Peptides against a protein of PDB entry 4BOS. Designs and how they scored, part 3

Target 1, 163 residues: chain A of PDB entry 4BOS
Amino acid sequence: PVLTRTVVPADNSCLFTSVYYVVEGGVLNPACAPEMRRLIAQIVASDPDFYSEAILGKTNQEYCDWIKRDDTWGGAIEISILSKFYQCEICVVDTQTVRIDRFGEDAGYTKRVLLIYDGIHYDPLQRNFPDPDTPPLTIFSSNDDIVLVQALELADEARRRRQ
Target 2, 163 residues: chain A of PDB entry 4BOS as posed
Amino acid sequence: PVLTRTVVPADNSALFTSVYYVVEGGVLNPACAPEMRRLIAQIVASDPDFYSEAILGKTNQEYCDWIKRDDTWGGAIEISILSKFYQCEICVVDTQTVRIDRFGEDAGYTKRVLLIYDGIHYDPLQRNFPDPDTPPLTIFSSNDDIVLVQALELADEARRRRQ

## One batch from the design tools (peptide; aimed at target 1 D11 D70 W73 I120)

Design b1_p26_5_s3 (made by RFdiffusion4, then SolubleMPNN; its pose is not in this set)
Fold by OpenDDE base, seed 5:
Structure b1_p26_5_s3 (fold): chain B 163 residues (1-163), chain A 26 residues (1-26)
Amino acid sequence: as target 1 above (163 residues)
Amino acid sequence: SAREAERAAIRAALGAAARAAAAAAA
């Protein structure tokens, strides 16, 4: 089995498209972003004690208005929220540093999904199998550390291409 | 920040686990 990257559109909503892809088992839907932005805004608005100005860098309401814009970029806050919503660990491998950030690692989830990030753009990762009749896998065991190694290797290859 | 420190710690721990897993798989 080989870990591969599926390129999604660079339309400022790549994080949402990428997360949707992996948590839905490999469904590419670039139109998913508006609803996912609304979902995040709803969750943030529902817990102003936790999602404070200290966490958001702006008021709760200002953040909600901001994240619902079509041209604003998602990041760590949004990934954390989506991890909780989809009840899975989200692992992001960074091609600039060849390192992995884990979101939801302490929640006890049994599932893990992976994204690749280059500093501005997110893409989803999937495992392809030699058997053409076996569909790609996007949801892994949270105990599968081999997939993390494969993600690092993929990121390292991407980094070398840019040097 | 606290979040940045946490991310760094997670990265370090994950790196160690990944290396150990790779070694075990070899």
Scores: peptide ipSAE 0.026, ipTM 0.506, DockQ to the pose 0.023
OpenDDE base, seeds 1, 2, 3, 4: peptide ipSAE 0.024, 0.023, 0.022, 0.024; ipTM 0.577, 0.586, 0.569, 0.527

Design b1_p26_5_s4 (made by RFdiffusion4, then SolubleMPNN; its pose is not in this set)
Fold by OpenDDE base, seed 2:
Structure b1_p26_5_s4 (fold): chain B 163 residues (1-163), chain A 26 residues (1-26)
Amino acid sequence: as target 1 above (163 residues)
Amino acid sequence: AAAAAAAEAERRALGAAARAAAAAAA
């Protein structure tokens, strides 16, 4: 089995498209962003005590309005929220640093999904199998350290190509 | 067959579970 990258559109919603892809088992739907944005806004609005101005960098209401715009970028806050919503660890491998940022690692989730990030763009990762009739996997055990090593290998290769 | 359907459901389990939970909470 080999870990591979699926390139999603380089639009302002690549994070949402990528997360949707991995939690849905490899469904590419670039049109999922509006719903994902609304989902995040709904979650944030429902817990103003936790999602405070200190965390959001803006008022709860301002954030909700902002994230629902079609041209605003998703980041760590959104990944954390989506990790909680989907009850999984979201691991982001950075091609600039060749490091993995784990979101939700302290929550005790049994599953993890992986994204690859280059500083501005997110793409989903998937495991392909030798058997062509076996579909790729996007959801892994939170104990699967091999997939993390494979993700680092992908990131390292990407970095070398840019050097 | 049934095995393939079950496997497919498992592959999409996170999304399905989250949607179900959200619907139940609403």
Scores: peptide ipSAE 0.465, ipTM 0.870, DockQ to the pose 0.021
OpenDDE base, seeds 1, 3, 4, 5: peptide ipSAE 0.053, 0.087, 0.030, 0.028; ipTM 0.668, 0.683, 0.645, 0.611; seed 4 fails the geometry check

Design b1_p26_6_s1 (made by RFdiffusion4, then SolubleMPNN; its pose is not in this set)
Fold by OpenDDE base, seed 3:
Structure b1_p26_6_s1 (fold): chain B 163 residues (1-163), chain A 26 residues (1-26)
Amino acid sequence: as target 1 above (163 residues)
Amino acid sequence: AEAERRRAEARARQAALEAAAAAAAA
């Protein structure tokens, strides 16, 4: 089995498209972003004590209005929220640093999904199997350390290609 | 209904957002 990258559109909503892809088992839907943005805004608005200005970098209301725009980028805050919503660990392998940032690692989730990040763009990762009749896997066991090693190898190769 | 349940679970679950953001930005 080989871990591979699926390139999604660079349309300011790559994070949402990528997360949707992996949590839905490999469904590419670039039109998913508006609904996911609204979902995040609803969650943030419902808990202003936790999602404070200190966390958001702006007022709760300002953030909610901002994230619902179709041209604003998602980041760590959005990943954290989506991790909680989908109840899975979201692991982001960074091609610039060749490290994995794990979101939801302390929540006790049994599942993990993986994204690859280059500093400005997110793409989803999937495991392809030698058997063509076996569909790619996007949801892994939280105990699957092999997939993390493969993600680091993929990121390292990506970094080398840029050098 | 499922979405509402998941949203409730998400709100109830705490996370270290600042630490995660710092780690992602490092």
Scores: peptide ipSAE 0.044, ipTM 0.677, DockQ to the pose 0.031
OpenDDE base, seeds 1, 2, 4, 5: peptide ipSAE 0.026, 0.038, 0.022, 0.026; ipTM 0.606, 0.667, 0.592, 0.610

Design b1_p26_7 (made by RFdiffusion4)
Amino acid sequence: AAAAAAAAEARLAAAKAEMDAVRAAM
Pose (drawn by RFdiffusion4):
Structure b1_p26_7 (pose): chain A 163 residues (1-163), chain P 26 residues (1-26)
Amino acid sequence: as target 2 above (163 residues)
Amino acid sequence: XXXXXXXXEARLAAAKAEMDAVRAAM
């Protein structure tokens, strides 16, 4: 089986669309983004002690309004939140310098999902099978460390191809 | 270091304009 990127639209919401794709087991639905952003705002507004002005670079309310727009980009704050909400590890494979940032690293989730990130775009990763009957898998066991190795190599290859 | 930061910002601005066009076309 081969680790594979599926290209989602680069419409400013790719982070949410990619996360949705992998946690839902391989469903591409761009319309999920407004609801996922509202979910983020709901969680950010619920903990102003943690989501402080220092962390957000603006007021809690300003951040909530900002993230609810259709043109703002999700990032680490959003990913950390979505990891907890979905109760899975979200592994972002960064092809800029070829590393993996593992959200939910120490929460003991049983599940793991992967996104590939080039500094501008997010796309989901999945495992494809050469058997006609076996659909791609997007959710992996937390014990499954080999998929992380394959993702690091895909990151190397993706970096080479992009250059 | 400053030149590298400026080049990163230019790339991000160009990507943003493309993403806005894609969003408008949808």

Design b1_p26_7_s4 (made by RFdiffusion4, then SolubleMPNN; from b1_p26_7, 11 letters changed)
Fold by OpenDDE base, seed 2:
Formats: structure tokens, C-alpha cells, sequence
Structure b1_p26_7_s4 (fold): chain B 163 residues (1-163), chain A 26 residues (1-26)
């Protein structure tokens, strides 16, 4: 079993495409972004007390209009929202620092998914199996620490390629 | 919780800056 990166389009919606890929079990759908943006906006609009201007950097309404644009970038807040929505830990391995940021780690989720981030672009990670009849795995146990080690190794290799 | 929110805010600010840099490079 080998952890591999699936390169998604380098558009403004790579985070959404990557999250959709991993939570849907390996479905590459670059057209998913508008719906996911609307989902996030709906969640944010539903809880203005939690999703305050201090967190959003703009008013709740301004954020909702902003995130629904096709040229705005998702980040930590969007990852946190999607982690809660899909009820899974989202682990982001950074190829610049070779570190993993874990979102939803304190929520008690039984599942985790992994993304790789290079400072400007997100891609999904998947585990491939030697048996061609066994489809790649994108949803892991939150107790699977091996996949985190493999993600760090993959990130370190990616960093070396850029050095 | 406050520390977590501050970290999320910082990451979001960085994401906005990254988006501006990408758009400027196009």
C-alpha cells in the first residue's frame, strides 16, 4: 500500500475539489466547487455568533457573498467547516515545512482524510493497493498513524524535489 | 479555544494574501 497524490486543477477551488475527492472516496469532480461554496456560506450564515467578524475578517454577510465567488480561496476556516460537516478529521500535510495541521482532532471523529499543501495549492491523498481490483482508499481510521507517517514522507520527498 | 481561533484567523489571512499573490501573477 502506497500513499499517493492526485493532482487536481490549479484553479481557485483546489481546496474544495480536494476535500470533495477524499470525502467521496476518490471522485474527481472539479465542478463540485460552486455547491461546496454555497454549503459553506449556508453554514456560516446559520451561526453568526460563532462565525463572527473577528473570525471571518469581514461581516458574516460579506463573507457569504465572498466565498460564493468562483475566484476566492478556501483556507483554515473552510477546512474547519468541512471537517464538521463531513464529521471527519482533515489532515493537511505541508510540503514546505513537512508538518501536519490537523482539523477536527479534538472532535472525536473516527475518520480522517488527508490533503497535501505546497503553500498555494491543495491536492488530495489516497492509499493505493497492489491489487488492481481494490480501489484506492481516501478515508482512514483516525487511529491510523501510519498514514500520517506516509504523508510526512511524501511531503519530504516533494520538498526535496523543489530544493 | 481563543488560541485556536487566533490560529485560524492567521491561516485565513495568509490564504487571502496567497490568493492576491496568485491573481497578481496571472
Amino acid sequence: as target 1 above (163 residues)
Amino acid sequence: DAARRAAEEARRAAARERARAVRAAL
Scores: peptide ipSAE 0.031, ipTM 0.640, DockQ to the pose 0.116
OpenDDE base, seeds 1, 3, 4, 5: peptide ipSAE 0.026, 0.023, 0.026, 0.026; ipTM 0.608, 0.538, 0.611, 0.576

## One batch from the design tools (peptide; aimed at target 1 A10 D11 D70 W73)

Design b1_p27_1_s2 (made by RFdiffusion4, then SolubleMPNN; its pose is not in this set)
Fold by OpenDDE base, seed 3:
Structure b1_p27_1_s2 (fold): chain B 163 residues (1-163), chain A 27 residues (1-27)
Amino acid sequence: as target 1 above (163 residues)
Amino acid sequence: SAAEEAARRRALAAAAAAERAAREAAA
């Protein structure tokens, strides 16, 4: 099996599209962002004590208004929220640093999904199988460290391409 | 604006700090 990248549109919502893809088992839906933005806003609004200005960098209400805009970018905070919502570890491999940031790593989730990030754009990762009739896998065991190694290899390859 | 969005971008570089802050808020 080979870990591969599925290129999603390079729009302001690439994070949401990418997360949706992996958590839904490989469903590419570029129109998922508005719903996911609202979902995040709803979660944040529902717990102002947890989602404080300290974590949001702005008031709870300001954040909710901001994230629901169609031109704002998701990032680490949103990934953390989505990790909690989907009850899975979200692993982001950074092609600039060739490192993996693991969101939800201490939560005890049994599942992990993977994204690749280049400093601007997020794409989802999937495991392809030699049998073309076997659908790609996007949800992995949190014990599957091989997939993390493969993700790092992809990141390293991406970095080499820039050199 | 693009400049404003760039300034507001929640970069992966802050991932570890953000995750820790979230855990602390839950404590």
Scores: peptide ipSAE 0.026, ipTM 0.623, DockQ to the pose 0.032
OpenDDE base, seeds 1, 2, 4, 5: peptide ipSAE 0.025, 0.025, 0.025, 0.024; ipTM 0.634, 0.633, 0.630, 0.626; seeds 2, 5 fail the geometry check

Design b1_p27_1_s3 (made by RFdiffusion4, then SolubleMPNN; its pose is not in this set)
Fold by OpenDDE base, seed 4:
Structure b1_p27_1_s3 (fold): chain B 163 residues (1-163), chain A 27 residues (1-27)
Amino acid sequence: as target 1 above (163 residues)
Amino acid sequence: AEAAAAAAARALAAAAAAARAAAEAAA
């Protein structure tokens, strides 16, 4: 089994495309972003006490208007929200630092998905199997720490290639 | 914890914001 990267478009919505890919078991849908943006805005709007200016860096309403724009980029706040929505740990391996930032790790989720981040772009990660009849895996056990090691190895290689 | 996640979120958000600014400048 080999952990591999699927390159998604760099169209301002790479985070959403990447998350959608991994949580849906390997479905590439670059058109998913508008609905995911609306979903995030809806979640944020529904809990203004938690999603305060202190958390968002802007007012609740300003954030909702901002995230629904097609040209705004998702980041850690959006990852946290999507982790909660999809009820899974989202692990982001950073190729610049070769570190993994884990979102939702304290929530007790049984599932884990992985993204690779280079500072400006997100891509999804998947486990490929030698048997061509075995489909790639994008959803892992939250106890599968081997996949985290593999992600770090992939990040090391990406760093060496400046990718 | 949420507070720690928020701090990490800000760090990644700051990097993302810089990327956004660069993308906007290139557009």
Scores: peptide ipSAE 0.028, ipTM 0.603, DockQ to the pose 0.047
OpenDDE base, seeds 1, 2, 3, 5: peptide ipSAE 0.023, 0.024, 0.023, 0.024; ipTM 0.595, 0.600, 0.587, 0.585

Design b1_p27_1_s4 (made by RFdiffusion4, then SolubleMPNN; its pose is not in this set)
Fold by OpenDDE base, seed 4:
Parts: structure tokens; C-alpha cells; sequence
Structure b1_p27_1_s4 (fold): chain B 163 residues (1-163), chain A 27 residues (1-27)
């Protein structure tokens, strides 16, 4: 089994597309972003006490309006929200540092999904199998540390390629 | 369910803040 990257469009919504891909078991749908943006805005709006300016860097309302725009980028806040929503750990391997940032690590989720990040763009990761009849895996056990090692290896290779 | 969503939002808030701080430190 080999961990591989599926390149999604660089259309300002790559995070949402990537998350959707992995949590849905490998479904590429770039059109998912508007609804995911609305979902995040809804969650943020639901608790302005916690999603304060201190967390958001802007007022709750400003953030909600901002994230719903088609041309704004998701980041750590959005990943954390999506981790909680989909009840899975989201592991982001950074090609610039060859490090994994884990979102939802202490939530006790049984599942993890993986993204690769280059400082600008997000792509989903999947495990491919030699048997063509075995579909790629995007949802891993939260105890699967091998996939994290593989992600680091993939990131290291990407760094060497400046990819 | 709005209540469940709100509860989920609260749990996510702490993680989001911590993750953002970590990302800022790494930048």
C-alpha cells in the first residue's frame, strides 16, 4: 500500500474540497465548497461566546460573512471546526517543515484523515493498494501511525521536489 | 439539531484557538 496525493483545484476552496474528499471516502467534488463554507459559518454563528474575536481575528459576524465568500481561504480554524463536525482527526502534513499538525487529536476520535499542505494549497491523501479491485482508503484508524510515517515520507519527497 | 451543533461548536473552539496559535508560531 502506498500513500498518494490527489491534486484538487487551486480555486481558493482547496481545503474544503480536500476535506470533503477524504471524509467521503475519495469523492472529488469541487462544488462542495459553498455548502461547506455555509456549514462553518453556521457553526461559528451558533456560539459567538466561544468563537470570539480573540479566536477568529475578527468579529463573529465579520468572519461568517468572510468565510462564505468564494474567494477566501480556509485554515486552521476551519480545519478544527470540520474535524469536530465530521468526528475525525484531521492530520495535515506540511511539506515545508515535514511536520504533521493534528486537529482533533485529543477528542478521542477513532478515525483520522490526512491532507498535505505546502503553505498555500491543500490536497487530500489516500492509500492505494496493489489490487486494483481494492478501492483507495482515505479514512484511517486513529491508531494507524504507519500512515503518519508515510505522510512524512511523502512530504519529505515533496519538499525535495519543491512541490 | 441546533443544540448539538452549538455544543460541537464549543468543543471545536478551543481546538481552533490552539491550532491557530500553533500555526501562527510556526509561520
Amino acid sequence: as target 1 above (163 residues)
Amino acid sequence: DAAARAAAARAAAAAAAAARAAADAAA
Scores: peptide ipSAE 0.026, ipTM 0.647, DockQ to the pose 0.031
OpenDDE base, seeds 1, 2, 3, 5: peptide ipSAE 0.026, 0.025, 0.026, 0.027; ipTM 0.643, 0.648, 0.635, 0.647; seed 5 fails the geometry check

Design b1_p27_6 (made by RFdiffusion4)
Amino acid sequence: AAAAAAAAAAAKAAAAAAAAAARLAAA
Pose (drawn by RFdiffusion4):
Structure b1_p27_6 (pose): chain A 163 residues (1-163), chain P 27 residues (1-27)
Amino acid sequence: as target 2 above (163 residues)
Amino acid sequence: XXXXXXXXXXXKXXXXXXXXXXRLAAA
């Protein structure tokens, strides 16, 4: 089986669309983005002690309004929140310098999902099977460290191809 | 009205995609 990127629309919401794709087991639905952003705002507004002005670069309320727009890009704050909400590890494979940032690293989730990130775009990763009957798989066991190795190699290859 | 709104949303998504590609080429 081969680790594969599926290209989602680069419409400013790719982070949410990509996370949704992997946590739902391979469903592409761009319309999920506004709701996922509202979920983020709900969680950010619920903990102003943690989501402080220093962390957000603006007021808690300003951040909530900002993230609810259809043109702002999700990042580490959003990913950390989505990892907990969905109760899975979200592994972002960064093809800029070829590394993996593992959200939910120490929460003991049983599940793991992967996104590929080039500094500008987010796309979901999935495992494809050469068997006509076996659909792609987007959710992996936390014990499954080999998929992380395959993702690192895909990151190397993706970096070479992009250059 | 609904068709015009859908066309405007498609055009906005296409412009966002072009802008993201340009930023990536410049990186």

Design b1_p27_6_s1 (made by RFdiffusion4, then SolubleMPNN; from b1_p27_6 with K12R A19E R23A L24A)
Amino acid sequence: AAAAAAAAAAARAAAAAAEAAAAAAAA
Fold by OpenDDE base, seed 2:
Structure b1_p27_6_s1 (fold): chain B 163 residues (1-163), chain A 27 residues (backbone only)
Amino acid sequence: as target 1 above (163 residues)
Amino acid sequence: not in this file (backbone only, 27 residues)
């Protein structure tokens, strides 16, 4: 079994496309972004007392308007919200630092998904199997620490290749 | 996918994690 990346479009919505891919079991749908942006805005708007300027860097309403634009990038806030929504740990391996940022690690989820990030672009990760009849795996056990080691190895190789 | 209402109610813990991650990235 080999951990690999699927390159998604660099269309400002790569985070949403990547998350959708892994949580849906390997479905590439670049058109998912508008609805995912709306979902995040709805969650943020539901608790304006918590999602303050201190958290968002802008007012609650300004953030909701901003995230619903088709040309704004998602980041840590969006990943954290999506981790909770999909009830899974989201692990992001950074190729620049060769480190994994784990979102939802304290929530007790039984599942984890993985993304790879180069400082600008997000891509999803999956495990490919030698059996051609077995589809790639995108949802892992939260106890599968081997996949995290494999993600770090993939990030090291990506760094060496300047990718 | 989880229900939007349940996700919204539990979103506080997610936002706290986001802030911690952002701080770590900036350090």
Scores: peptide ipSAE 0.034, ipTM 0.665, DockQ to the pose 0.031
OpenDDE base, seeds 1, 3, 4, 5: peptide ipSAE 0.029, 0.032, 0.034, 0.029; ipTM 0.644, 0.662, 0.658, 0.641

Design b1_p27_6_s2 (made by RFdiffusion4, then SolubleMPNN; from b1_p27_6, 9 letters changed)
Fold by OpenDDE base, seed 4:
Structure b1_p27_6_s2 (fold): chain B 163 residues (1-163), chain A 27 residues (1-27)
Amino acid sequence: as target 1 above (163 residues)
Amino acid sequence: DAAAALAAALARAAAAAAEAEALAAAL
């Protein structure tokens, strides 16, 4: 079994497309972004005390208007919200640093999904099996630390290819 | 909808240390 990436479009919504892909078991749907953006805005608007200017870098209302635009990028705030919404740990392996940032690691989720990040673009990760009749796996046990090692190996390889 | 309302309630939980670090790194 090998961990691989599926390259999604670089259309400003790569984070949303990548998250959707992994939580839905490997479904590529670039049209998912508008609904996911609206969902995030709704959650943020529901709690202006928690989602303060200190967290958002702008007013609650300004953030909600901003994230609903077609051309704005999601980041750590959006990943944190989506982790809670989908009730899974979201692990992001960074190819620039060869490190993994784990969102939702202290929430007690039983499942984890993985993304790869290069500083500007997100792609989903999946486990491919030697048997061609076995579909790729995108949702892992939160106890599966082997997949994290494989993600680091994949990131290190990606870094070497850029150097 | 009900799913969004539940998600909103869950999203009010304090961020994990790793999430705070990732935010500081501007992921």
Scores: peptide ipSAE 0.024, ipTM 0.593, DockQ to the pose 0.030
OpenDDE base, seeds 1, 2, 3, 5: peptide ipSAE 0.023, 0.021, 0.022, 0.024; ipTM 0.580, 0.579, 0.601, 0.584

Design b1_p27_6_s3 (made by RFdiffusion4, then SolubleMPNN; from b1_p27_6, 9 letters changed)
Fold by OpenDDE base, seed 3:
Structure b1_p27_6_s3 (fold): chain B 163 residues (1-163), chain A 27 residues (1-27)
Amino acid sequence: as target 1 above (163 residues)
Amino acid sequence: SAAAAAAALAAAAAAREAEAAALAAAL
């Protein structure tokens, strides 16, 4: 089995597209972003005590208005929220640093998904199987450390290629 | 189901100290 990336559109919503891809088992839907932005805004608005200005860097309402714009980027806050919502660990491998940032690692989730990030753009990762009739896997066990090693290898190769 | 979606929303909104610390470390 080989871990590979699926390149999603380099629009302002690549994080949302990438997360949607992996949590839905490999469904590429660039049109998912408006709904996911709304979902995040709803979650944030529902708990202003937790999602405070200290966490958001802006007021709760300002954040909700901001994240619903079609030209704003998702980041760590959005990944954390999506991890909680989908009840899975989201692992982001960074090609610039060859590091994995794990979101939801302490939540006890049994599942993990993987993204690759270059400092600007997010893409989803998937495991391809030798059997061409076996569809790629995007949802892994949270105990699957092999996939993390493969993600680091993929990131290191991307770094060497400046991708 | 709508009930499962509501439960997921509640879980996403749940304040956990450990998760807040993890988020702060990731930012």
Scores: peptide ipSAE 0.025, ipTM 0.604, DockQ to the pose 0.026
OpenDDE base, seeds 1, 2, 4, 5: peptide ipSAE 0.022, 0.022, 0.025, 0.023; ipTM 0.610, 0.613, 0.617, 0.616; seed 4 fails the geometry check

Design b1_p27_6_s4 (made by RFdiffusion4, then SolubleMPNN; from b1_p27_6, 8 letters changed)
Fold by OpenDDE base, seed 3:
Structure b1_p27_6_s4 (fold): chain B 163 residues (1-163), chain A 27 residues (1-27)
Amino acid sequence: as target 1 above (163 residues)
Amino acid sequence: DAAARAAELAARAAAAAAAAAAAAAAL
């Protein structure tokens, strides 16, 4: 089995598309972004005490209006929210630093999904099997440390190719 | 849920935001 990258569109919604892909078991749907943006805005609006201006960098209302735009980026806030919503750890391997940032690691989730990030773009990761009749896996055990090693190897290879 | 809050804040501080240049797909 090998960990591979599926390239999603390099649009401002690549985070949402990538998360949707991995949590839905390998479904590529770039049209998921508007609904996922709305979901984020709803969650943020529901807890203004936690999602304060200090956390958001803007007022709760301004953030909700901003995240619903089709041309705004996602980041750590959105990943944290999506981790909670989908009840899984979201692991982001960074190709610039060859590090994994783990979201939801202390929540006790039994599942993890993996994204690869290059500083401006997110893509989903999946495990391919040698048997062509076995579909790729996108949802891993939160105890599967082998997949994290494979993600770091993939990120290091990506870094070397950019140098 | 103070532990989950602390974990979320720590994760937010560790991760970078994406800034894609292209327009997002619509429904």
Scores: peptide ipSAE 0.030, ipTM 0.618, DockQ to the pose 0.061
OpenDDE base, seeds 1, 2, 4, 5: peptide ipSAE 0.016, 0.022, 0.025, 0.023; ipTM 0.546, 0.617, 0.582, 0.616

Design b1_p27_8 (made by RFdiffusion4)
Amino acid sequence: AAAAAAAARAARAAENLAARAAALAAA
Pose (drawn by RFdiffusion4):
Structure b1_p27_8 (pose): chain A 163 residues (1-163), chain P 27 residues (1-27)
Amino acid sequence: as target 2 above (163 residues)
Amino acid sequence: XXXXXXXXRAARAAENLAARAAALAAA
């Protein structure tokens, strides 16, 4: 089986579309983005002690309004929140310097999902099977550390191809 | 009207990503 990127639209919401794709088991639905952003705003507004002006670079309310736009890019705050909401580890494979940032690293989730990130775009990763009957898999066990190794290699290859 | 709005959003997204990519390359 081969680790594979599926290219989602680069419409400014790729982070949400990619996360949705992997946590839902391989469903591409760009229309999920506005709702996922509202979910983010709901959680950010619910903990102003943590989501402080220092963390957000603006007021809590300003951040909520900002993230609800269709043209702002999700990042680490959003990913941390989505990991908890979906109760899974979200592993971002960064092809800029070839590393993995593991959100939900120490929450003991049983599940793991992967995104590939080049500093600008997010796309989901999935495992493809050479058997005609076996569909791709986007959710992996937290015990499954080999998929992380394959993702690191894919990051190396992706970095080479992009250059 | 809906098609024109969709084209406008696509054009804006392309411009935003191009500006972000240029800023990242400069850094």

Design b1_p27_8_s3 (made by RFdiffusion4, then SolubleMPNN; from b1_p27_8 with A8E R9A A11R N16L)
Fold by OpenDDE base, seed 4:
Structure b1_p27_8_s3 (fold): chain B 163 residues (1-163), chain A 27 residues (1-27)
Amino acid sequence: as target 1 above (163 residues)
Amino acid sequence: AAAAAAAEAARRAAELLAARAAALAAA
């Protein structure tokens, strides 16, 4: 079993495409972004007390309008919201630092998914199996720390390629 | 500096969401 990266388009919506890919079990759909952006906006709009300017960096309404644009990039706040929505940990391995940021780790979720990030672009990660009849895995147990080690190894390799 | 502040806020948001989820599950 090997952890591999699936390259998604660099179209400003790579985060959403990547999250969709992993939570749907390996479905590549670059057209998913508009609906995911709207989903985030709906969640934020539903709780202006929680999603305050202190968290959003702008008013609740301004954020909702901003995130629904097709040229704005998702980041940590969007990952946090998506983690909550999909009820899973979202683990992001950074190729620049070879470190993993874990979103939702204190929520008690039983599942985790993994993304790889290079400072500007997100891609999804999947586990491939030697058996051709066994499909790749994108949703892991939150107790599977081996996949985190494999993600770090993959990120380290990516970093070496850039040096 | 602004980017760092945004990252900090986002991380805090993640913690708050996790705490909220845990509280809801325990209720």
Scores: peptide ipSAE 0.026, ipTM 0.581, DockQ to the pose 0.024
OpenDDE base, seeds 1, 2, 3, 5: peptide ipSAE 0.023, 0.024, 0.024, 0.024; ipTM 0.629, 0.584, 0.569, 0.635; seed 1 fails the geometry check

## One batch from the design tools (peptide; aimed at target 1 A10 N12 D70 W73)

Design b1_p28_2_s1 (made by RFdiffusion4, then SolubleMPNN; its pose is not in this set)
Fold by OpenDDE base, seed 1:
Structure b1_p28_2_s1 (fold): chain B 163 residues (1-163), chain A 28 residues (1-28)
Amino acid sequence: as target 1 above (163 residues)
Amino acid sequence: SELAARRALGEARNAARAAAAAAAAAAL
């Protein structure tokens, strides 16, 4: 078994497409972003006390309007929200630093998914099997530290290739 | 919600794939 990258479109919605892919067990849907954006906006709007201006960097309403636009990029705030919604760790390996940022690591989730990030673009990661007819895995145990090592190796290789 | 259903389906799909892979490995 080997960890591989699925390249999603390099558009404003790469984070949402990538998260969608891994949490749905390997379903690529480049058209998922509008619904994902609306989901995030609904979650934020439903809890203005938690999702404060201090956290959002703007008012709750301003954020909701902003994230629903088709030309705004998702980041750490959106990953945190999606981690909570899907009740899984979202582990982002950064090719620039070859480090993993773990979202939801303190929530006690039993599952984790992995993304690779180059400073601008997000792609999903998956585990392929030797049998090419066996579809890959995208959801892993939160105790699976081997997948994190493999992600770091993949990120290091990507850095060397300047990708 | 549709997305909540997708979450559940994703886990089920992933579990099925893991089981299939484990069965294939056991046959070797």
Scores: peptide ipSAE 0.435, ipTM 0.851, DockQ to the pose 0.029
OpenDDE base, seeds 2, 3, 4, 5: peptide ipSAE 0.283, 0.282, 0.290, 0.276; ipTM 0.769, 0.784, 0.787, 0.768

